# Ledger of designs, part 48: peptides against a protein of PDB entry 5JXT

Target 1, 319 residues: chain A of PDB entry 5JXT
Amino acid sequence: SLLPKKEINVYIGMSEMQVKWYQKILEKDIDAVNGAGGKRESKTRLLNIVMQLRKCCNHPYLFEGAEPGPPYTTDEHLIYNAGKMVVLDKLLKRIQKQGSRVLIFSQMSRLLDILEDYCVFRGYKYCRIDGSTAHEDRIAAIDEYNKPGSDKFIFLLTTRAGGLGINLTTADIVILYDSDWNPQADLQAMDRAHRIGQTKQVVVYRFVTDNAIEEKVLERAAQKLRLDQLVIQQGRAQVAAKAAANKDELLSMIQHGAEKVFQTKGAFGTMAEKGSQLDDDDIDAILQAGETRTKELNARYEKLGIDDLQKFTSESAYE

## One batch from the design tools (peptide; aimed at target 1 E67 T73 I114)

Design b2_p20_5_s2 (made by RFdiffusion4, then SolubleMPNN; from b2_p20_5, 9 letters changed)
Fold by OpenDDE base, seed 2:
Structure b2_p20_5_s2 (fold): chain B 319 residues (1-319), chain A 20 residues (1-20)
Amino acid sequence: as target 1 above (319 residues)
Amino acid sequence: MKVRKSYAEREAEREARRRQ
């Protein structure tokens, strides 16, 4: 029988470089961030800020002029300048020692370029599929990954490309490097490993930048998923959970953690304390804290009815 | 150490190819 998947949110502090770039993004549009634009602020402007902040949470080198150089080189700076890369680097070493195989999903093909260079730098054998991968090359990559005795450790996928009905049950670990706005897209990605033919316990690690916009993206995704489940259970097809965030929701998401980011001189949390020097005990502590916070997050939404879940999007804007 | 293009340069080249 297929075992239930384990899902763990992994809360990760920003590196010093991420904090500096996060501040720069907020400062560039400070009037929009402060809500000074009022009703005249375009939803498009707020969506652009959200997308830049999400890029920053993934990796600062996704911005022009952020990468050190020229000359541009792949080195340890690719890892220590992004909190998610520091945790990923330690987690992958552990997963490899356990004899597990990994799917890594991102929304951003540009992040897969960084992850590809990282795989080469660490000597990890990998496959890659994104939105631009030809159909024949997709089949070849899947077959190469799934073949008996495959030496491919990592599969790099965009969440949407990985959602296309493929079977990847030869992997038992799923890393969501970032989250989709649609929680169903992430579920579809997980279901590539968590399917008939899986023989191992599937574990899903969802990376979330702590004290940043990604916490609010996660909360909104969890709320939407619970609403979708309750709508299906109650047969109330008409309660289309608001598919797109409104302006006030986007503003609240942008403002979340912004003050603390402006006050911070350096990195956040474990990235300030240990930086790239995380050990196996630090990873265990991060995973244990993440499991606790994941249970707490789920328990908050499990107790709520449809009407409460629809209202809670309005009250969480004032805490 | 192998010198490479920046991630910004690689993205600009992808965007240029998508506009053709």
Scores: peptide ipSAE 0.568, ipTM 0.922, DockQ to the pose 0.593
OpenDDE base, seeds 1, 3, 4, 5: peptide ipSAE 0.567, 0.382, 0.563, 0.567; ipTM 0.921, 0.885, 0.919, 0.922

Design b2_p20_5_s3 (made by RFdiffusion4, then SolubleMPNN; from b2_p20_5, 11 letters changed)
Fold by OpenDDE base, seed 5:
Structure b2_p20_5_s3 (fold): chain B 319 residues (1-319), chain A 20 residues (1-20)
Amino acid sequence: as target 1 above (319 residues)
Amino acid sequence: MEVRKSFAEREAAREAARAA
């Protein structure tokens, strides 16, 4: 029988470089961030800020002029300049030692470029599929990954490309490097490993930048998922889940953690304390804290009715 | 260490190739 998947949100502090770039993004559009634009602030401007903040949470090298150089080289700086890469680097070593194989999903093909260079740098054998990958090349990559005795440890996928019904049950670990606004896209990604033919316990690690926009992306995705479940269960097809964030919701999401980011003179949380020197005990502590916060998040939304889930509750930021 | 293009330069090259 297929074992239930274990899902853990992994809350990760920003590196010092991420904090600096996050501050710079907020400062560039400070009037919009402060809500000073009022009714005149365009939804498009707020969406652009959200996208830049999400890029920052993924990796600062997604910005022009952020990468050290010229000359540009692949080195340890590729890892220590992004909190998610620091955790990923430690987690992949553990996963490999366990004899597991891993799917890594992102919304950003540009992040997969960083992950490819990282895989080469660490000597990890990988496959890649994104939105630009030809159909024949997708089949070849899947077959190469799934073949008996495959030396391919990692499969790099965009969440959209991974959603195409492919079977990757030869992997037992799923890393969501970032989250989709649509929780169903992430579920479809997980279901590439968690389906008929899986023989192992599937574990899903969802990376979430702590005290940043990604916490609110996660909360909104969890809220939407619960609402979708309740609508299906209650037969209330007319409850259109608010598909798109309104201006006030986007502004609230942008403002989340912004004050603390402006007050921070270095890295965040465990990244400030340990940086790239995270050990196995630090990873265990991060995973345990993540498991606790995941249970708390789920328990919060499980208690809410449809009417409560239709309201954007900003209140979770102060407790 | 092998010298490479930046990730930003790689993306700009891809965008240019898609626009062509």
Scores: peptide ipSAE 0.572, ipTM 0.922, DockQ to the pose 0.614
OpenDDE base, seeds 1, 2, 3, 4: peptide ipSAE 0.565, 0.559, 0.565, 0.377; ipTM 0.919, 0.918, 0.920, 0.891

Design b2_p20_5_s4 (made by RFdiffusion4, then SolubleMPNN; from b2_p20_5, 12 letters changed)
Fold by OpenDDE base, seed 4:
Structure b2_p20_5_s4 (fold): chain B 319 residues (1-319), chain A 20 residues (1-20)
Amino acid sequence: as target 1 above (319 residues)
Amino acid sequence: MKVRPSYAEREAAREAARAA
């Protein structure tokens, strides 16, 4: 029988460079961030801010002028300048040591370029599929990864490209490097490993930048998923989950953690204390804290009815 | 260590190739 998947949100502090770029993004559009644009502030402008903040949470090198150089080289700076990369780098060593194989999903093909260079730098054998990958090349990459005795450790995928019904049950670990606004896209990604033919316990690590926009993306995705489940269970098809965030929701998401980010000098959390020098105990602590917060998040949404889940609760208890 | 294009340069090159 297929074992239930274990899902753990991994809450990760920003690196110093991420904090700097996060501040810069907020400062550039400070009037919009403060809601000073009033009725004239376009939803498009807020969506652009959200997109830039999500890029920052993934990697600062997604911005022009963030990467050190010229000359541009793949080195340790590729890891230590992004909190998610620091955690990923340690986690992948553990995953490899235990004889697991891993799918890494992102929304951003540009992040897969960074992850590809990282794989080469660490000597990890990998496959890659994104939205631009030709159909024949997708088949070839899947077949190469799934081949008995394949030496491919990592599969890099965009979440949408991975959603295309493919079988990757030869992997037992799934890393969601970022989250989709649609929780169904992430579920479809997980279901590439967590399906009939899987022989191992599937573990899903969802990376979430702590004290940033990604917490609100996660909360919204969890809320939507619970709402979708309740609508299906109750047969209340008329509860069209408002598919798109409204302007006030987007503003609230942008403002989340912004004050603390502006007050922060340097990195956040374990990134401030240890930087790139995380040990196995630090990773265990991050995973344990993540498991606790994941249970708390799930328990929060499990208690809510349809009417409560339709309201964007600005009252996250962490204000 | 091999010198490479920046991620910004790689993106600009991809955008140019999509516009062509």
Scores: peptide ipSAE 0.591, ipTM 0.926, DockQ to the pose 0.606
OpenDDE base, seeds 1, 2, 3, 5: peptide ipSAE 0.585, 0.584, 0.589, 0.589; ipTM 0.925, 0.925, 0.926, 0.927

Design b2_p20_6 (made by RFdiffusion4)
Pose (drawn by RFdiffusion4):
Structure b2_p20_6 (pose): chain A 317 residues (1-241, 244-319), chain P 20 residues (1-20)
Amino acid sequence: SLLPKKEINVYIGMSEMQVKWYQKILEKDIDAVNGAGGKRESKTRLLNIVMQLRKCCNHPYLFEGAEPGPPYTTDEHLIYNAGKMVVLDKLLKRIQKQGSRVLIFSQMSRLLDILEDYCVFRGYKYCRIDGSTAHEDRIAAIDEYNKPGSDKFIFLLTTRAGGLGINLTTADIVILYDSDWNPQADLQAMDRAHRIGQTKQVVVYRFVTDNAIEEKVLERAAQKLRLDQLVIQQGRAQVAAAANKDELLSMIQHGAEKVFQTKGAFGTMAEKGSQLDDDDIDAILQAGETRTKELNARYEKLGIDDLQKFTSESAYE
Amino acid sequence: SESRKSYAERWKEKEEEEEE
């Protein structure tokens, strides 16, 4: 029995420093922010703003010249200058206290570099797979974290790094520092720890910058995830739109017994006998329209799970 | 606390090493 994973959006604010940088990004190209300029502009200008705001929502030290002036030290400012780091510090502390281990995913490798300095600062044992990591390296990194009684606690990965089917069930908590545009990428990261061999409840925390660009980014991905489900659930429809033996058999046998029983004429003919007054015609049209409504209202309401013929129906016996 | 280079300097050095 594999427990369904708990996925939680943790909505996070921004530090005072992030607001300064967030405003500068928006100011440096306020024209494009207010939707100015021609409609012919290429997508490049807006997408550059998206990248900067994404980096800003992650950590201000991703911008050069942002960390406090030289010389550069690695201290508590690494934590309190990014809202996500403040939430993560207490979250990681609580995670270790309850005997849990955690996989931390990110889109940017420069952010895992910042998380490296954090892990060394707090004394956390950790592993990293980068996507810019050789094959033999990440094999050892997987094994080191999966070793029984492992020294490690945190596993730093990029959402895409490892490839398909790698197993990290020796962890039961997943933290997505930032989200991906395609939902299947984040969903695959969660299934590094949420797969066969996982014994404990998998909990996934997704850091989201509330009232900023990442909240809006998230709604789109949730929509695209919902669209994918509808396509996959309806993937049986085109194969259904020939005729089975039973389908053909049912068409022929339908009402055949009543035909054999009949010596004279059938229904509409036996009761009225090829002569029809106005009242008889009106009853035929009223009974037909009623049947027509009930038939259409029954089938136009159905779903794929009702129309889909099982392959075992072809096993006529 | 120990002094270090900036993140920008560290990343540039890392990219130069990888290009080599």

Design b2_p20_6_s1 (made by RFdiffusion4, then SolubleMPNN; from b2_p20_6, 12 letters changed)
Fold by OpenDDE base, seed 2:
Structure b2_p20_6_s1 (fold): chain B 319 residues (1-319), chain A 20 residues (1-20)
Amino acid sequence: as target 1 above (319 residues)
Amino acid sequence: MEVRASYAEREAAREAARAA
């Protein structure tokens, strides 16, 4: 029988470099961030800010002029300059030691370039598929990963490319390096490992930058997922959950943690305390805290009815 | 240590190749 998947949100602090770039993004559009643009502020501008903040949460080297150099080289700076990479680096060592195999999903093909260089740097054997991967190359990569006795440890995928009906049940760990706006896309990604033919407990680690926009992306995704479930259960197909955030929701998401980011000198949370020197106990603490916060998040939305979930999409913009 | 293109340069090259 297929075991239920275990999902854990992994809340990760920003590195010092991420804080600096996050501040710079907010400062560049400070009038929009403060809501000073009023009715004239375009939804497109807010969406652009959201996308830049999400890039920052993933890796600062996704910005021009952020990467140290020239000369440009792959070294430890690729890891310590992004909180998610610090946690990933420790978590992958543990996963490998356990004899597990891992799917890593991102929304950003540009992040997969960083992860690819990281895999080479750490000596991890990997496969890669994104939206530009030819059909034949995709088949070849899947077959190479799934073959009996495959030495491929990591599969790097864009969430959309990974969602396309493929079987990856030879992996038992899923890392969502970032989240889709549509929780169904992430579920479809998880279901590549959590499918008929899986023999292990599937564990899903969802990376979430703490005190940043990604926390609000996660909350919105959790809310939408619960709403979708209730709509299906109640046969109320007509409640087209407005898939796209409104301007006020986007503004609230941008503002989340912004004040604390502006006040912060250096890194956040465990990244401030330990930086790249996370030990196994620090990882256990992060995972335990994440499991607790995941249960709390789920419990918050499980108690809500359809009407409450519809209101919260409107009222979380007014508190 | 091998010298490489920056991630920004790699993206610019991909964008140029898609526009061609």
Scores: peptide ipSAE 0.590, ipTM 0.927, DockQ to the pose 0.593
OpenDDE base, seeds 1, 3, 4, 5: peptide ipSAE 0.582, 0.584, 0.590, 0.589; ipTM 0.925, 0.926, 0.927, 0.927

Design b2_p20_6_s3 (made by RFdiffusion4, then SolubleMPNN; from b2_p20_6, 13 letters changed)
Fold by OpenDDE base, seed 3:
Structure b2_p20_6_s3 (fold): chain B 319 residues (1-319), chain A 20 residues (1-20)
Amino acid sequence: as target 1 above (319 residues)
Amino acid sequence: MKVRASYAERQAAREKLAAL
């Protein structure tokens, strides 16, 4: 029988460079961040801020003028300038040592460009699929990854491109480098490894930037997923319609952790203490803390009824 | 070390190619 997947949220501090760029994004639109635009503030402006903050949580080199240079090079700076890359680098070494194979999903094809250069830099054999990958090249990449005795350790995928019904049960580890606004897209990504034909325990690591907008993206995704489950169970088809974040929800998400980010000099959490010098014990501590916070997050939403989940989507605009 | 284009330059090049 297929073993249940183990899902762990991995809460990761920002690097010093991410903190600086996160501050810069907030400062650029400080009036919108403070809600000073009131009812006249455009939803489009707030969505743009959210998109920039999510880019920052992924990697600062997704911004023009962020990357050190010229000359531009692939080196250790590609790793230490992003908290998620520091954790990924240590985690992949452990995963490889265990004889596991890994799917890495992102919403951002531009993040896959960084991950591709990282794979080459570390000497990891990889496959890649995104939204621009031709159908024939997609089949060839899947077949090359899935073949018996494949030397391909990593599969890099955009979540949407990886969601398209493919079988990747030759991997047992899934890393969600970021989250989709639709939790069903992330589930569909996990189901590429967690499917009939899987022989190992599937483990899903969801990377979440701590004290940042990504915590609120995760909470909203968990709320929506629980609501979708309850609607299916109770036959209440009418309730599923509140899919798009309102302006006040977007504002609350942007404001989450912003004050602490402005007060922070340097990096956050384990990134401030160890930076790129994370060891295996630091990774174990991050994973254990993540497992605890994941259980707490799930327990919060498991107790909520449909009416409570509908209120929380409205009241999280007032708390 | 191999010198390369920045990620910003690579993205700008892709956007130009997609606009053609």
Scores: peptide ipSAE 0.568, ipTM 0.912, DockQ to the pose 0.568
OpenDDE base, seeds 1, 2, 4, 5: peptide ipSAE 0.556, 0.201, 0.560, 0.565; ipTM 0.907, 0.773, 0.909, 0.910

Design b2_p20_6_s4 (made by RFdiffusion4, then SolubleMPNN; from b2_p20_6, 12 letters changed)
Fold by OpenDDE base, seed 5:
Structure b2_p20_6_s4 (fold): chain B 319 residues (1-319), chain A 20 residues (1-20)
Amino acid sequence: as target 1 above (319 residues)
Amino acid sequence: MEVRESYAEREARRRALEAL
């Protein structure tokens, strides 16, 4: 029988470079961030800020002038300048040592370019599929990954390209490097490994930048997922989960952790303490804390009714 | 170490090719 998947949110501090770029993004649009634009601030401007903040949470090299150089080289700086890469680098070593195989999903093909260079740098054999991958090349990549005795350890996928019904049950670990606004897209990604034909316990690691926009993206996704479940369960088809965040929701999401980011000099959390020198105990601590916070997050939304879940619950920036 | 283009340059090139 298929074992239930284990899902763990992995809360990761920003690197010093990420904090610096996160500050720059907020400062560039400070009037919008402070809500001073009132009704004049466009939803499009707020969506652009959210997208830049999400890029920052993924990797600072997604911004022009962030990457050290010229000359531009692939080296350890590719890892230590992004909190998610630091955790990924340690986690992949553990996963490989366990004889597991891993799917890594992102919303951003540009992040897959970084992950590809990282795979080459670490000597990880990989496959890649994104939205630009031709149908034939996609089949070839899937077949290469799934073949008996495949030496491909990692499959890099955009969440949308990976969502297209493919079977990747030869992997037992799923890393969601970032989250979709639609939790169903992430579920569809997980279901590539967590499907009939899987013989192992599937573990899903969802990377979440701590004290940043991604916590609110996660909360909104969890809220939407619970609402979708309750609507199905109660037969209340008319309760459309507001698929698109309103202006005030977007503003609240942008403001989440912004004050603490402005006050911070250097990195956040475990990234400030250890940076790239995370050991196995630090990873275990991050995973344990993540498992606890995941249970708390789920328990928060499980207690809410449909009417409560229709309201955007902004936790105050002070709780 | 192999010298490469920046990720910004890579993206600019990709966008230029998609616009053709």
Scores: peptide ipSAE 0.620, ipTM 0.934, DockQ to the pose 0.589
OpenDDE base, seeds 1, 2, 3, 4: peptide ipSAE 0.616, 0.602, 0.606, 0.605; ipTM 0.933, 0.931, 0.932, 0.931

Design b2_p20_7 (made by RFdiffusion4)
Pose (drawn by RFdiffusion4):
Structure b2_p20_7 (pose): chain A 317 residues (1-241, 244-319), chain P 20 residues (1-20)
Amino acid sequence: SLLPKKEINVYIGMSEMQVKWYQKILEKDIDAVNGAGGKRESKTRLLNIVMQLRKCCNHPYLFEGAEPGPPYTTDEHLIYNAGKMVVLDKLLKRIQKQGSRVLIFSQMSRLLDILEDYCVFRGYKYCRIDGSTAHEDRIAAIDEYNKPGSDKFIFLLTTRAGGLGINLTTADIVILYDSDWNPQADLQAMDRAHRIGQTKQVVVYRFVTDNAIEEKVLERAAQKLRLDQLVIQQGRAQVAAAANKDELLSMIQHGAEKVFQTKGAFGTMAEKGSQLDDDDIDAILQAGETRTKELNARYEKLGIDDLQKFTSESAYE
Amino acid sequence: PYPAPSWREKPVPPDPPPEP
């Protein structure tokens, strides 16, 4: 029995420093922000703003010249200058206290570099797979974290790094520091720990910058994730739109017994006998329209799970 | 004393492109 994973959006604000940088990004190209300029502009200008705001929502130190002036130290400012780091510090502290281990995923390798300095600062044992990591390296990194009684606690990964099918069930908590544009990428990262061999409840925390660009980014991915489900669930429809033996057999046998019983004429003909007054015609049209409504209202309301013929139906016996 | 940030000693990797 594999427990369904718990996925939680953790909505996070921004530090005072992030607001300053967030405003500068929006100011430096306010024209494009207000939707100015021609409609012919290429997608490049707006996408550059998206990247900067994404980096800003992650950590201000991703911008050069942002960290407090030289010389540079690694201290508490690494935590309190990014809203996500403040939430993560207490979250990681609570995670270790309850005997849990955690996988931390991110889109940006420069952010895992910042998380490396944090892990060394707090004394956390950790592993990293980067996507810019050699094959034999990440094999050892997987084994190190999966070793029985492992010294490690945090596993730092990029959402795409490892590849398909790698196993990290020695962890039961997943933290997505930032989200991906395609939902299958984040969903695959969660299934590093949420797969066969996982014994504990998998909990996934997704850091989202509330009232900023990441909240809006998330709604779109949630929509695209919903669209994918509808396509996959309806993937049986085109194969259904020949005729089975039973389908052909049912068409022939339908009402055949009543035909054999009949010596004279059938229904509409036996009761009225090839002569029809106005009242008889009106009853035929009223009974037909009624049947037509009930038939259409029954089938136009159905779903794929009702129309889909099982392959075992072809096993006529 | 606090050590210097190791992430400054590392080359800056390319960022993944955003999508519309």

Design b2_p20_7_s1 (made by RFdiffusion4, then SolubleMPNN; from b2_p20_7, 10 letters changed)
Fold by OpenDDE base, seed 3:
Structure b2_p20_7_s1 (fold): chain B 319 residues (1-319), chain A 20 residues (1-20)
Amino acid sequence: as target 1 above (319 residues)
Amino acid sequence: SFPPPRRLLRPEPPDPPPEL
């Protein structure tokens, strides 16, 4: 029988470089961030800020002129300048030592380019698929990854390209490096490993930048997923139609953690204390804390009815 | 000269409009 997947949100502090770039993004559009544009503020401007903040949470080298150089090198700076890369680097060592194989999903093909350079730097053998990958190359990559005795440890995928019905049950670990706005896209990605033919316990690690916009992206995704489930269960198809974030929701998401980011000199959390020197105990602590926060997040939305889930609960901003 | 890192070879694609 297929074992239930274990899903763990991995809450990760920003690196010092991420904090600096996060501040710079907020400062550039400070009037929009403060809501000073009022009703005249365009949804497009807020959406652009959201995208830049999400890029920052993934890796600061997604910005032009962020990477130190010339010369441009591929070394430890690729890792320590992004909190998610620091955790990923330690987690992949553990996963490999356990004899597991891993799917890494992102929304951002440019992040996969960084992950390719990282894989080469660490000597990890990998496959890649994104939205631009030709059909034949996609089949070849899947077959190369799934072959008996494959030496490919990592599969790098864009979430949507990985969602296209492919079978990757030869992997037992899934890393969602970022989240889709549609929680169903992430579920479809997980279901590439968590499907008939899987023989291992599938574990899903969802990376979430702590004290940043990604917490609100995750909360919104969890809310939407619960709403979708209740709509299906209750036959209330009319409720699903209002899924687009309004301006006030986007503004609240942008403002989340912004004050603390402006006050911060250096990195956040375990990234401030340990940086790239995370050990196995630090990873276990992050995973345990993440498992607790994941249960608490799920328990908040499991108790809500359809009418409560339709209200964007701003109340999680005051406690 | 080493080829530039793969991450630097690709032009920045326009940010996909957030499907929000």
Scores: peptide ipSAE 0.335, ipTM 0.799, DockQ to the pose 0.328
OpenDDE base, seeds 1, 2, 4, 5: peptide ipSAE 0.319, 0.332, 0.323, 0.328; ipTM 0.781, 0.788, 0.785, 0.787

Design b2_p20_7_s2 (made by RFdiffusion4, then SolubleMPNN; from b2_p20_7, 6 letters changed)
Fold by OpenDDE base, seed 2:
Structure b2_p20_7_s2 (fold): chain B 319 residues (1-319), chain A 20 residues (1-20)
Amino acid sequence: as target 1 above (319 residues)
Amino acid sequence: SFPAPAWLERPVPPDPPPEL
């Protein structure tokens, strides 16, 4: 029988470089971040800030002129300048040693480009599919990954491209490097490994930048998922979850952790204590803390009814 | 010589707008 998926949120601090770039993004639009624009603030402007903050949480090199150079060389700086890369680099070593194979999903094709350079730098054999990948090349990549005795360790996918009905049951680990606003897109990505023909326990690691916008993206996605589940269970098809964040919700999400980011000199959380020098015990501590916080997050939403889930979108703007 | 990061040479496709 197919074992249930184990999902663990992995809460990761920002590197010093990420903190500096996160500050710069907020400072560039400080009037919008402070809500000084009021009713005149464009929803589009807030969405742009959200997108830049999510880029920063993924990797600072997603910004023009962020990479150190010339000379432009792929080295350890690609890893230590992003908290998610530091954790990824340690997890992949463990995953490989266990004889597991891994799907890595992102919303950002440009992050997959950084992950390709990382794979080359570490000597990891990989496949890639994104939204621009031709149908034939997609089939070839899937077949190359799934072939018996495939030496391809990593499959890099955009979340949406991975959602397209493909079978990747030859992988047992899923890393969501970032989260979709639609929790169903992430579930569809996980279901590429968690399908008929899977023989291993599928483990999903969801990377979440701690004390940043990604916590609020995750909370909103979890709330939406719970609401969708309750609506289906109760047959209340008319309760369309308000799919689109309003301006006040977006502003609250942007403001989350912003004060602490402005006060911080250097790295954040786990990255402040150890930097890139995480050991196996530090990874185990991060995973254990993540498993606890994941259970707490789920337990918070499991207790809420439809009416509470609809109201909570308004109150979480003030707490 | 490691080649320049492949991502430096690739044009940044605009991230698809989040379906909000």
Scores: peptide ipSAE 0.012, ipTM 0.441, DockQ to the pose 0.438
OpenDDE base, seeds 1, 3, 4, 5: peptide ipSAE 0.000, 0.007, 0.010, 0.006; ipTM 0.292, 0.384, 0.434, 0.385; seeds 1, 5 fail the geometry check

